# Peptides against a protein of PDB entry 9GMZ: the designs that were tried, part 50

Target 1, 343 residues: chain A of PDB entry 9GMZ
Amino acid sequence: TGFPLELLTRPATERLAYFENYTVAHPRLKEVYEILMRTIAEPAGASFIFVYGASGVGKTTLRLRVEQKLTELALPKLESDRARVPVVGIEAIAPESRYFNWKEYYTRALITLEEPLIDHKFDYGVRGISRDNFGKINVESKVVAPALRRALENALIHRHPDVFFVDEAQHFGKVASGYKLQDQLDCLKSLANMTGILHCLLGTYELLTFRNLSGQLSRRSVDIHFRRYCADSPEDVQAFKSVLLTFQQHLPLAETPNLVDHWEYFYERTLGCIGTLKDWLKRVLSDALDREATTITLKDLQKRALSVAQCQKMFKEIQEGERQLSETEADVQNLRSALGLGA

## One batch from the design tools (peptide; made by RFdiffusion4, then SolubleMPNN)

Design b1_p11_3_s2 (from b1_p11_3, 4 letters changed)
Fold by OpenDDE base, seed 2:
Structure b1_p11_3_s2 (fold): chain B 343 residues (1-343), chain A 11 residues (1-11)
Amino acid sequence: as target 1 above (343 residues)
Amino acid sequence: SVREELRKWRS
């Protein structure tokens, strides 16, 4: 079950594209995928889903797969309801300033929601929002953030997606004061409440700060922890090796490289994060294809590996996030015990 | 809704 052998006769661009588009259905991804899909289907009064995990664990891949599946499931109904959008996904951008740019956020969200190919175009009653000849939304610079918010609220109500994804959502938290962070959370909460649209925020462990700051969000949110593979777990090690095996079979090279034999090195430089692993292999594959190489070597891997210093920094961030989660779990147990509820 | 279809898909 490797790559199509016909790819070996295809241009390097096609070979690389194949690998880029290939997704390994590894256990953690599958688990989180199932939980997320279930939660979207039955939010049980939740307005928010938080998906948090290490950088490079594969959150974007998860999002894209869910978006694809939701779209596929909606296709039969979209034929009759051409105004509907099944899912919306955006990436939050790190602000250049100390303040999150809500105007840009609303603009990007609106543009993403109002795809040019949507047959039914609505007037959202906001001056300075227009469509070009191709149906693409154009927002004039004079349009203020509150007006864009109203436009987005109306668009979300009319298009009625089942979920609104925000990737890299930790960027909402880059504010100087706790009060400002709370205000931002209240803004998001208000948007979800006003539209009735379920929001899913994906990001790093910094998203845990959002949960701790709003007791109201905690009551209306579902948490999903996208864990990395841990070397102290034999099961996780086997899963990681299996991922390496799958990747080596799907690298479109004439000779299958032996990645599995180097699993410790791969783990050392990815910290058990499959997204990091895939990105590393993409870089190495690109180099190999450029040289018309028949395989990849350890030296090729070393050339594109993250440095030890980078890995150490990433690992510290992961450990801090995992520690915070452990404390939260302990706090829940303590709270339950204090309430006289069995642990 | 997609939610209804998802529910049907899981059943």
Scores: peptide ipSAE 0.008, ipTM 0.415, DockQ to the pose 0.018
Fold by OpenDDE base, seed 3:
Structure b1_p11_3_s2 (fold): chain B 343 residues (1-343), chain A 11 residues (1-11)
Amino acid sequence: as target 1 above (343 residues)
Amino acid sequence: SVREELRKWRS
């Protein structure tokens, strides 16, 4: 089954939107999804979940699917408890300065949590936080970060989401000082502890730095590795080809392109990252729609591919992350052996 | 989006 054929008569914007909203349920995504859902349901005293993997592996897609599912599961209860928000998700912004802007973070979190149409509005207890005529949260410039934190804590307690997602969480680590990173982690830990809300940080392998900095966070965290597909695994290659097959069936073009025959080229320029693949295909589709083309060609793909230099850089970053994890696994095995526990 | 779904539900 492919895209709805009626899309071929629809505007380019609708055709592009269809593909943008389409998600391939590939094996790694399903696996991580199930682990994450189970962990959210039964955190077993964990305050944090770390989901790490290569840039473009599909972490944002994972988050959005989990948010959707948690919302769907909560709907029957939300009819009676209109104050509750089932899930909240934000994206961390890379700081322009050497300092993380907590004021902006808290503001964005509050705005995301307190949707305009939410019932049972409450007083935040902070002067300068209000709702505009459209129900959107407005924070006056005079409101300081500690006050915003208290407001967010109160809002999180009152709305009681099952999880608080922070996407692109590696941006917390881009602080010039290791001490500042520790302070940020302690701040996040405090927020989770004060609210009793489980936090899930999604990001690149740079999140592994967070794991090493706080032994206490490590004790209260669950780690989930979102792996890319590896060309040295026949199963992974088959899964990657299957994803290509699915995408080619869901590109709203008059003639189905043959993506699968070019799987090696797709792998070379995506490193087995499905998000990167999807973004590439989106760009190519957009170009094709602009030209009113009936299909996409290899030449069209080449025009929008990441450069070899970009792929080499990304691959080095992936290899470093995978190496660190492999070493950690070896250390665990060594520890088990040393403890007299079988490998 | 989840936000859109929530908005539709709250509307």
Scores: peptide ipSAE 0.018, ipTM 0.495, DockQ to the pose 0.029
Fold by OpenDDE base, seed 4:
Structure b1_p11_3_s2 (fold): chain B 343 residues (1-343), chain A 11 residues (1-11)
Amino acid sequence: as target 1 above (343 residues)
Amino acid sequence: SVREELRKWRS
């Protein structure tokens, strides 16, 4: 099934919004979605979930779909428990400075967690945190990071989400000179322990540094690798082509573009990352709608493609991440052999 | 979004 044909008579803004809101349920997304949903439902004593993969693989889409599903599942129970928030998700901000801004993180987390229309209000126990007439949280500039942390801990305990999502979590690795990345992990661990709330960190392969630094965290964490599609796998190539076919059917244009015939070019400029592909197509669709074009051409695609230099840089980062994971798998096999469990 | 769904439910 393609896009609703009535969109062709609608404004460009509605046509673009349709595509922006459309999600292709591709095999890797479905797989990771099922693993993540199962892990959230049955964490088995885990305090952390790490979801790592290439930039643009679709981690944000995964998060948003899980957030939506958890909310839908909780709705019947929320009628009786109006204090509860079923899920909270934030994106970690890249610091303007050399160091991660915890004050900003706590503030954003608190604002996201505390929905204005939630019936059951509570006191944060911190001066300078208030609600306006619309129920929106206001944090005064004088409030320090330790106080914001306490406020967030209290809010998480009170609202009791099934999971707390942090997207772009590799930004926690941006530590001041002289500080250890381990201190950041200990801070997160403490927050999870104090609140009893499961944390899910989504990010690039830079998150592997977090997994390797804390043996204690690793014992209480579940790892999920969100893989890209690889051109050396016939199954992955077929899945990638199927995604292209689906996207071409859901571009709200008068004439369906043939994206599948150009699959190699799409792969070259996305490295098998579906998020990168979607973002590229969004830009191209926006341009086409601005020109009132009936279709998308190869020239339109080329105009908005990532440069070869950008792709080469991204590919090097992916290869390094995939190498590190392969080494970890080999280490597990070596450990099993050393323990006498056999290969 | 979760926020939008919660707002719709609580409104």
Scores: peptide ipSAE 0.023, ipTM 0.571, DockQ to the pose 0.028
Fold by OpenDDE base, seed 1:
Structure b1_p11_3_s2 (fold): chain B 343 residues (1-343), chain A 11 residues (1-11)
Amino acid sequence: as target 1 above (343 residues)
Amino acid sequence: SVREELRKWRS
């Protein structure tokens, strides 16, 4: 069980693309995937799903796999409902200004939702929104944010996706002085309520601050913690080693590198985050392919590793996030105890 | 991507 051996005779671009497109189905990813898929299928009145975890834990991979699966499941029904889009996913952009750019957000969402070949094109009710000769949505600069919002609401209602994904959703929390984070939450709530579309926000632990500001969202949201692998857990260490084993088998190189023997070094420089690990290996693979190397060495790994300082900063952010969640869990236990419910 | 899969299906 490894990469197709015929790749060794293929161009470097194809070999790299193989690895980029390969996803290790590791335990944490599978667990969160199943929870997320189940929640999307049966939201039970929830309007929001929050998926939070460390940067580089694999949230984008999770989103893409769910998007793929939802699309596959919807394909048979799309023949009869050609106006439907089964899923839509965008990445929130960090604001260049002190304020989140809603105009850009709505524009990107609308462009992503309105696939060029989709049938049953409709009037968005907004002047300056059109389709080009290729069916691609064009938004004129004169179109203001409120109009784009209405267009997106209408499009979401008409296309009726099972879920609307927003990756890097912590960027909604970046508000300028004088604006309340609550206003951002209210905008999102309004969009979900007006459209009836389930929203899934994926982000770092900074998303927790955003999540905790709204008691109303607490009643209508599902929380999913995408945990990293922890070195203090033998089970997590074994899972991490298994991921390394799988990656070494799927690096399209003539000689299989021994990644597993260096698991501690990989852990040190990824903090148990599989996305960080994959990105690291992609860089190293790219270098190896460029020099037509037969394998990768420890020196090759060291050249592309995150610095100790970067890892220390990332680890501090992870520890703060994990601490906040632990406190929340303790608060829940205390609440249960106070209510006379067993801890 | 989802869009690419939808495009393949609709083409």
Scores: peptide ipSAE 0.019, ipTM 0.554, DockQ to the pose 0.028

Design b1_p11_3_s3 (from b1_p11_3, 4 letters changed)
Fold by OpenDDE base, seed 3:
Structure b1_p11_3_s3 (fold): chain B 343 residues (1-343), chain A 11 residues (1-11)
Amino acid sequence: as target 1 above (343 residues)
Amino acid sequence: SVRDELREWRA
């Protein structure tokens, strides 16, 4: 099993697009996918799901797969309820001005929720929000953030998605000096409460700061840790090698490159993060296609690898996140012991 | 096996 061989006769753009759209199923992705799907189906009064893990672990891929699955599951119902949107997903943007731009956030959320091709248009109840000739939402400059929030609340209630995804959600934590991260969380909590829509925040270990700030959010949230593969685990190493083998088979090149034999180098430069691995291979594939190369070499890989300095920085950030989680687990055990429940 | 489950998820 590999890429369709007919791709070898197709333009470089199609070959690259194939690889970009290809998703490797791997144990950690599947595990988190199953937990997330179950939690979305049965939130048990939760208003939030936090999915946290290393940068490049594959959180965006997870989101996209869940969005796809929720859409597929909703298709039979969407035939009868054309007003419904099964899922909505946005990416949070890092603020330029050190404060989170809620006006932009609400606008992007509205645009994403109200796709141009969606049937059953409704009035947003806000002057200055309209659809253009292409069905895209247009927001006039005069529309203020509170009005956009009301429009989004109404849209979320009307469209009733099973979940609202916010990718790169650690950017909510990047507040200017004097602003409180708690205020951002309270705003999100209010949006979830007002709409009754489950929110899933995906991000780095920086999301753990959100968990510590609000005991109330903690009681209404489900936490999902998307772990990387660890080199000290034989099972994780085998899973990582299996991913390399799969990518090797799905690179649309005339000669299959040997990635597996270089697994240690791949691990060194990805830290066991499959998203980082995929992005690296995409860059290398793009270069190879530009040169009309028949394969990729170790030299080609080295040209597009993250530097050792970048990997060291990323690894420190991962270790800090993993440490914080380990300490939390120890605290739970200590609490259980103190309660007389045994370790 | 986890491998068999992964194959089913890829299919």
Scores: peptide ipSAE 0.000, ipTM 0.442, DockQ to the pose 0.026
Fold by OpenDDE base, seed 4:
Formats: sequence, structure tokens, C-alpha cells
Structure b1_p11_3_s3 (fold): chain B 343 residues (1-343), chain A 11 residues (1-11)
Amino acid sequence: as target 1 above (343 residues)
Amino acid sequence: SVRDELREWRA
């Protein structure tokens, strides 16, 4: 079924919001979703989950869907356990400086974890952390990073989420000159160990550097590769075309655009990344709605497409990430063979 | 073909 036809009589803002909130349940998203949900339910002593994939593959969409589902599943228990938060998710910010801002990270994590509607006020034991009259956390500028860390540890222990999500986690890799990336990982590991809370880091293939640097972290981590659709796979091409078909049916326009016939162009400018595709279509839809257009044309698509140069850069980054993973898989197979476990 | 349309579009 396509979009509700009633949307055609609604304001542009409602039409755009419909498309923004719409999620295509494509095969790779479903697969990764099921793996992630199962891993969260049965972490088997893991402290970390790494979800890595190309920029724009749909990691944020995955996170949001898992957060929604975990919240829904927790609702019956939350009536009796009013202190519990079922899930917490933040996006790591790219620092303006060359170094990751831990103070900002801890502050944002605390603010996100402490929902205003939680009946049980928690004393963080840190001066300069307060709740306003609306139950929002306020952190004074004088509060130092070590104090914020302790506050977050205490909050995570008290609220006991099933998982702590950090999106764009590759930003932890932005370390100062003289600091090792390993020190950042040890800091995260310590936080997970001290709280007993499972951490899920979502990010680009740059997260593979985290996996390679800490043999201890690898023993306590589950890896999930969120793959893009590849043009050399007939099944992937068909899945990508199916996504285009679904999107064209859910664009709230008077005339359904034929996106599927232009699948090669969409693939060229998205590299098989569904998030990139959705964001592109959102921009084009917004433009079309502003002009009160009845449909989307190729010219409209072209105006909002990523440049060839941008796509080439993104593709090189993807190829490097996919290469690193392929080498790792080969290394595992070689190790198994060397151990006599067979291929 | 999509290729022909893309060629016309790049022209």
C-alpha cells in the first residue's frame, strides 16, 4: 500500500513529515535488526557490540528502530520498575577541536538518560548537576569531566538500560597528539565494566581500527557488519530496486514518479546506501512540495544529487573498509585451518 | 535506456 491519499490535501509540512517518518524495511536492515536484537537479549558476557558500515547505509535508522522496539518490550515492566530506562541512545559529536570532548559526551549522555518523566529522582552525588522545574538535567560549566563520568556511571547503574547506543562512534577515534586511541577504548571499556551496561557503538568502517587495537575488547565484543547493496550481486540489485519501488509509492505526490527505471542513477549517487537514498529523496520532495509540483523529475533529482566527486570519495572509503573486512575474514579462516578446525 | 538518459543528462 502506498501513502494515504488524504495527504495530498494536507499541508506540505505534513506530507514531508510522513516521508521523513517512513522507513523501508529492506533485507539488510531486517537482517542486522534481528542480529542486533538477539545480541542485546543474549549478550553472552559481551560488553560491546560494534555495528559498522558505510556512511548513509542506515545505522541511525537501525538504532531508532531498536530503541523503539526495546521501549515497547519494556513497557509492561516499567509500570512496576519506574526507575528503569529500557534504552539510551546518543550521537557522538565531531569535536570542533582535534580531540574528542569527553565532558560534552558525558553531559549529553546524562541529559538523554534522565528523562523528565522518571518519577525517581536520582542524586548523582555531584555538585553542579541539578534538575530544573521541568525535570531536565542542568549541568553547570564548572563540573569537570571526572565528576561527570562518575555521575554517568551512577546513573547507568541506577537506570539499568538493556543497551547504551552511541551513534557516529568513529568520533572517539579523534584523539589528541600524544594520546593513544587505545586510551579512549580503555576509557569506554572501563565505563562498560563499571556499570555492567552493554554498549553498542555504531559507526563507519573507522570503527574497525577500534577492533584491531584492543585484543581484549575483541574478546568481549560482538561485531555486526551493516553491508550496502552491491551492484555485482543480482539479489542486491533486486533489493535496491524494490526499495526504490517502495519509496516511489510512499512519496506523497499527485503523480507517482518512476524511480525504478532510473535505478542505475540512484545507485551511482548512493553507492547502494539506503540512508543516502532516503536523504536525497527527502531533499527532492521538499523542493517539489515548495513548488507545489505534482511529481519529481530527473532534473529535480539532479539538483539535489551528490556530486560525482563526492561519490568517488565515499566509494574509496567504502572499498577500503570492505577490503579490511575481507582480509579479517580470510585471517579467521586461515586461523581455523591452522588450528585444525577445518575451513 | 537509463544509460542513454544519463548520457543525455551529462551532455
Scores: peptide ipSAE 0.000, ipTM 0.421, DockQ to the pose 0.036
Fold by OpenDDE base, seed 1:
Structure b1_p11_3_s3 (fold): chain B 343 residues (1-343), chain A 11 residues (1-11)
Amino acid sequence: as target 1 above (343 residues)
Amino acid sequence: SVRDELREWRA
């Protein structure tokens, strides 16, 4: 089933919004979604979930879908527990000053967690944190990071989300000269322990550095690898073609473009990352709608494609990440073999 | 967004 045909008579903004909001339920996304949902439901004493994957693989889409589902599942319970927030998700910001800004992180987390329409307001015990007339949290500049941390801890305890998502979590690895990455991990661990809230860190393969540095986190973490589609796998190629087929059916254009026939070109310029593919198609769709075009051409695709140089750089980063994961898996197998546990 | 859905539900 394709897009609603009535969209063809709607403004370009609505047509674009339809495509933007549309999510292809592709095999890797479904797999990781199911694992993540199961882990959130039954964390088995885990304090952390790590979701690793290439840039543009679809981690943000995964997060948003899980957030939607957790919210849906919680709705019946929220009638009796008006203080509860079922899920909270933020994006970690790349530091401007070479160091991760904890004050900004805590502020963003607190603002995201504290929905203006929550009836049960509580005192954070911190001067300079207030709600405006619209119920939005305001944090005065004088409030220091330790005070914001305490406020966030109290808010997380009071709101009791099933999970706290942090997207682009590799930015926690940006530490000051002389500071250890271990200190960042200890800070995160302390926050999870003090609140009892499960944390899910989504990010690039740079998150693997976090996994290796803390033996304590290793005992309390679940790892999820969000893989791209690989051209050397017939099953992955078929899945990628199926995604292209679905996207071409859901582009709100008068004439359905044939994306599938150009699958190799799409693969070349996305490296099997569906998020990269969707973003590319969104740009091309926007251009087509601006021109009131009836379809998308190969020239339209080429105009908005990532350059070969960009793809080469991205591919090197992916290969390094995949190599590190493969080595870790081999190390586990070697350890098992050395322990006399059959491979 | 999930926040928007929660807001709509609480409104």
Scores: peptide ipSAE 0.008, ipTM 0.407, DockQ to the pose 0.029
Fold by OpenDDE base, seed 5:
Structure b1_p11_3_s3 (fold): chain B 343 residues (1-343), chain A 11 residues (1-11)
Amino acid sequence: as target 1 above (343 residues)
Amino acid sequence: SVRDELREWRA
């Protein structure tokens, strides 16, 4: 089934919003969704889940769908436990400076966790943290990072979410000169241990550096690889074409564009990343709606495509990440063989 | 907990 035909008579803003809110349930997304939901339900003593994959593969979409599902599942119990928050999700900010801003992280986490709609208000016991007349958290500039951390620990314990999501978590790897990446990992580990809350870090292949640096985290972490679609796999090519067909049917335009016939061009400029594809189509749709166009053309697509140079850079980053994972798999096989365990 | 509900939903 395509988009609701009544959208063709609606304002451009509503037509664009429909497409923005539409999610294609493609095979890789479904697979990772099921693994992640299972792991959250039965973490088996894990304190961390790492979800890594290419930029634009769809990690944010995955997070939002899991947050929605966890919220829906928790609703019956939230009626009796008004202090509880079922899930909390934030995006880590890229630092303007060469180091991760923990103060900003803790502040954003507190604001997200302690939304005004929560009936049961909690006192954090930290001077300079208050609520305004609308129940919104206000943090005074004088409040230091250690105090914000204690406030967040107390809030997480009190609200007891089933998981704490951090998107773009590779930004934790941005350390100032002279600081160790290990210190950032120890901070995260300590937060998870002190609160007893499962943490899920979503990010690029730069998260593999975090996994490799901490043997202790490795014992208490679950890894989930969100793969892109690969052109050398007939199954992946068919899945990618099916995604294009679905998007083609859900673009709220008077004439259905033929995207599938251009699948190689779409693959060339997205590298098999569905998030990159969706963002590209959003830009093209926005342009078409602004011109009151009946459809989109190849020229419209070309106008908003990533440059070849951008794609080449992104592809090098993907290849490096995929190489590191392949080496790890080979190392496991080599270790098993060396131990006399069948590969 | 959502974990308990997820376990019950899978059972």
Scores: peptide ipSAE 0.000, ipTM 0.335, DockQ to the pose 0.018

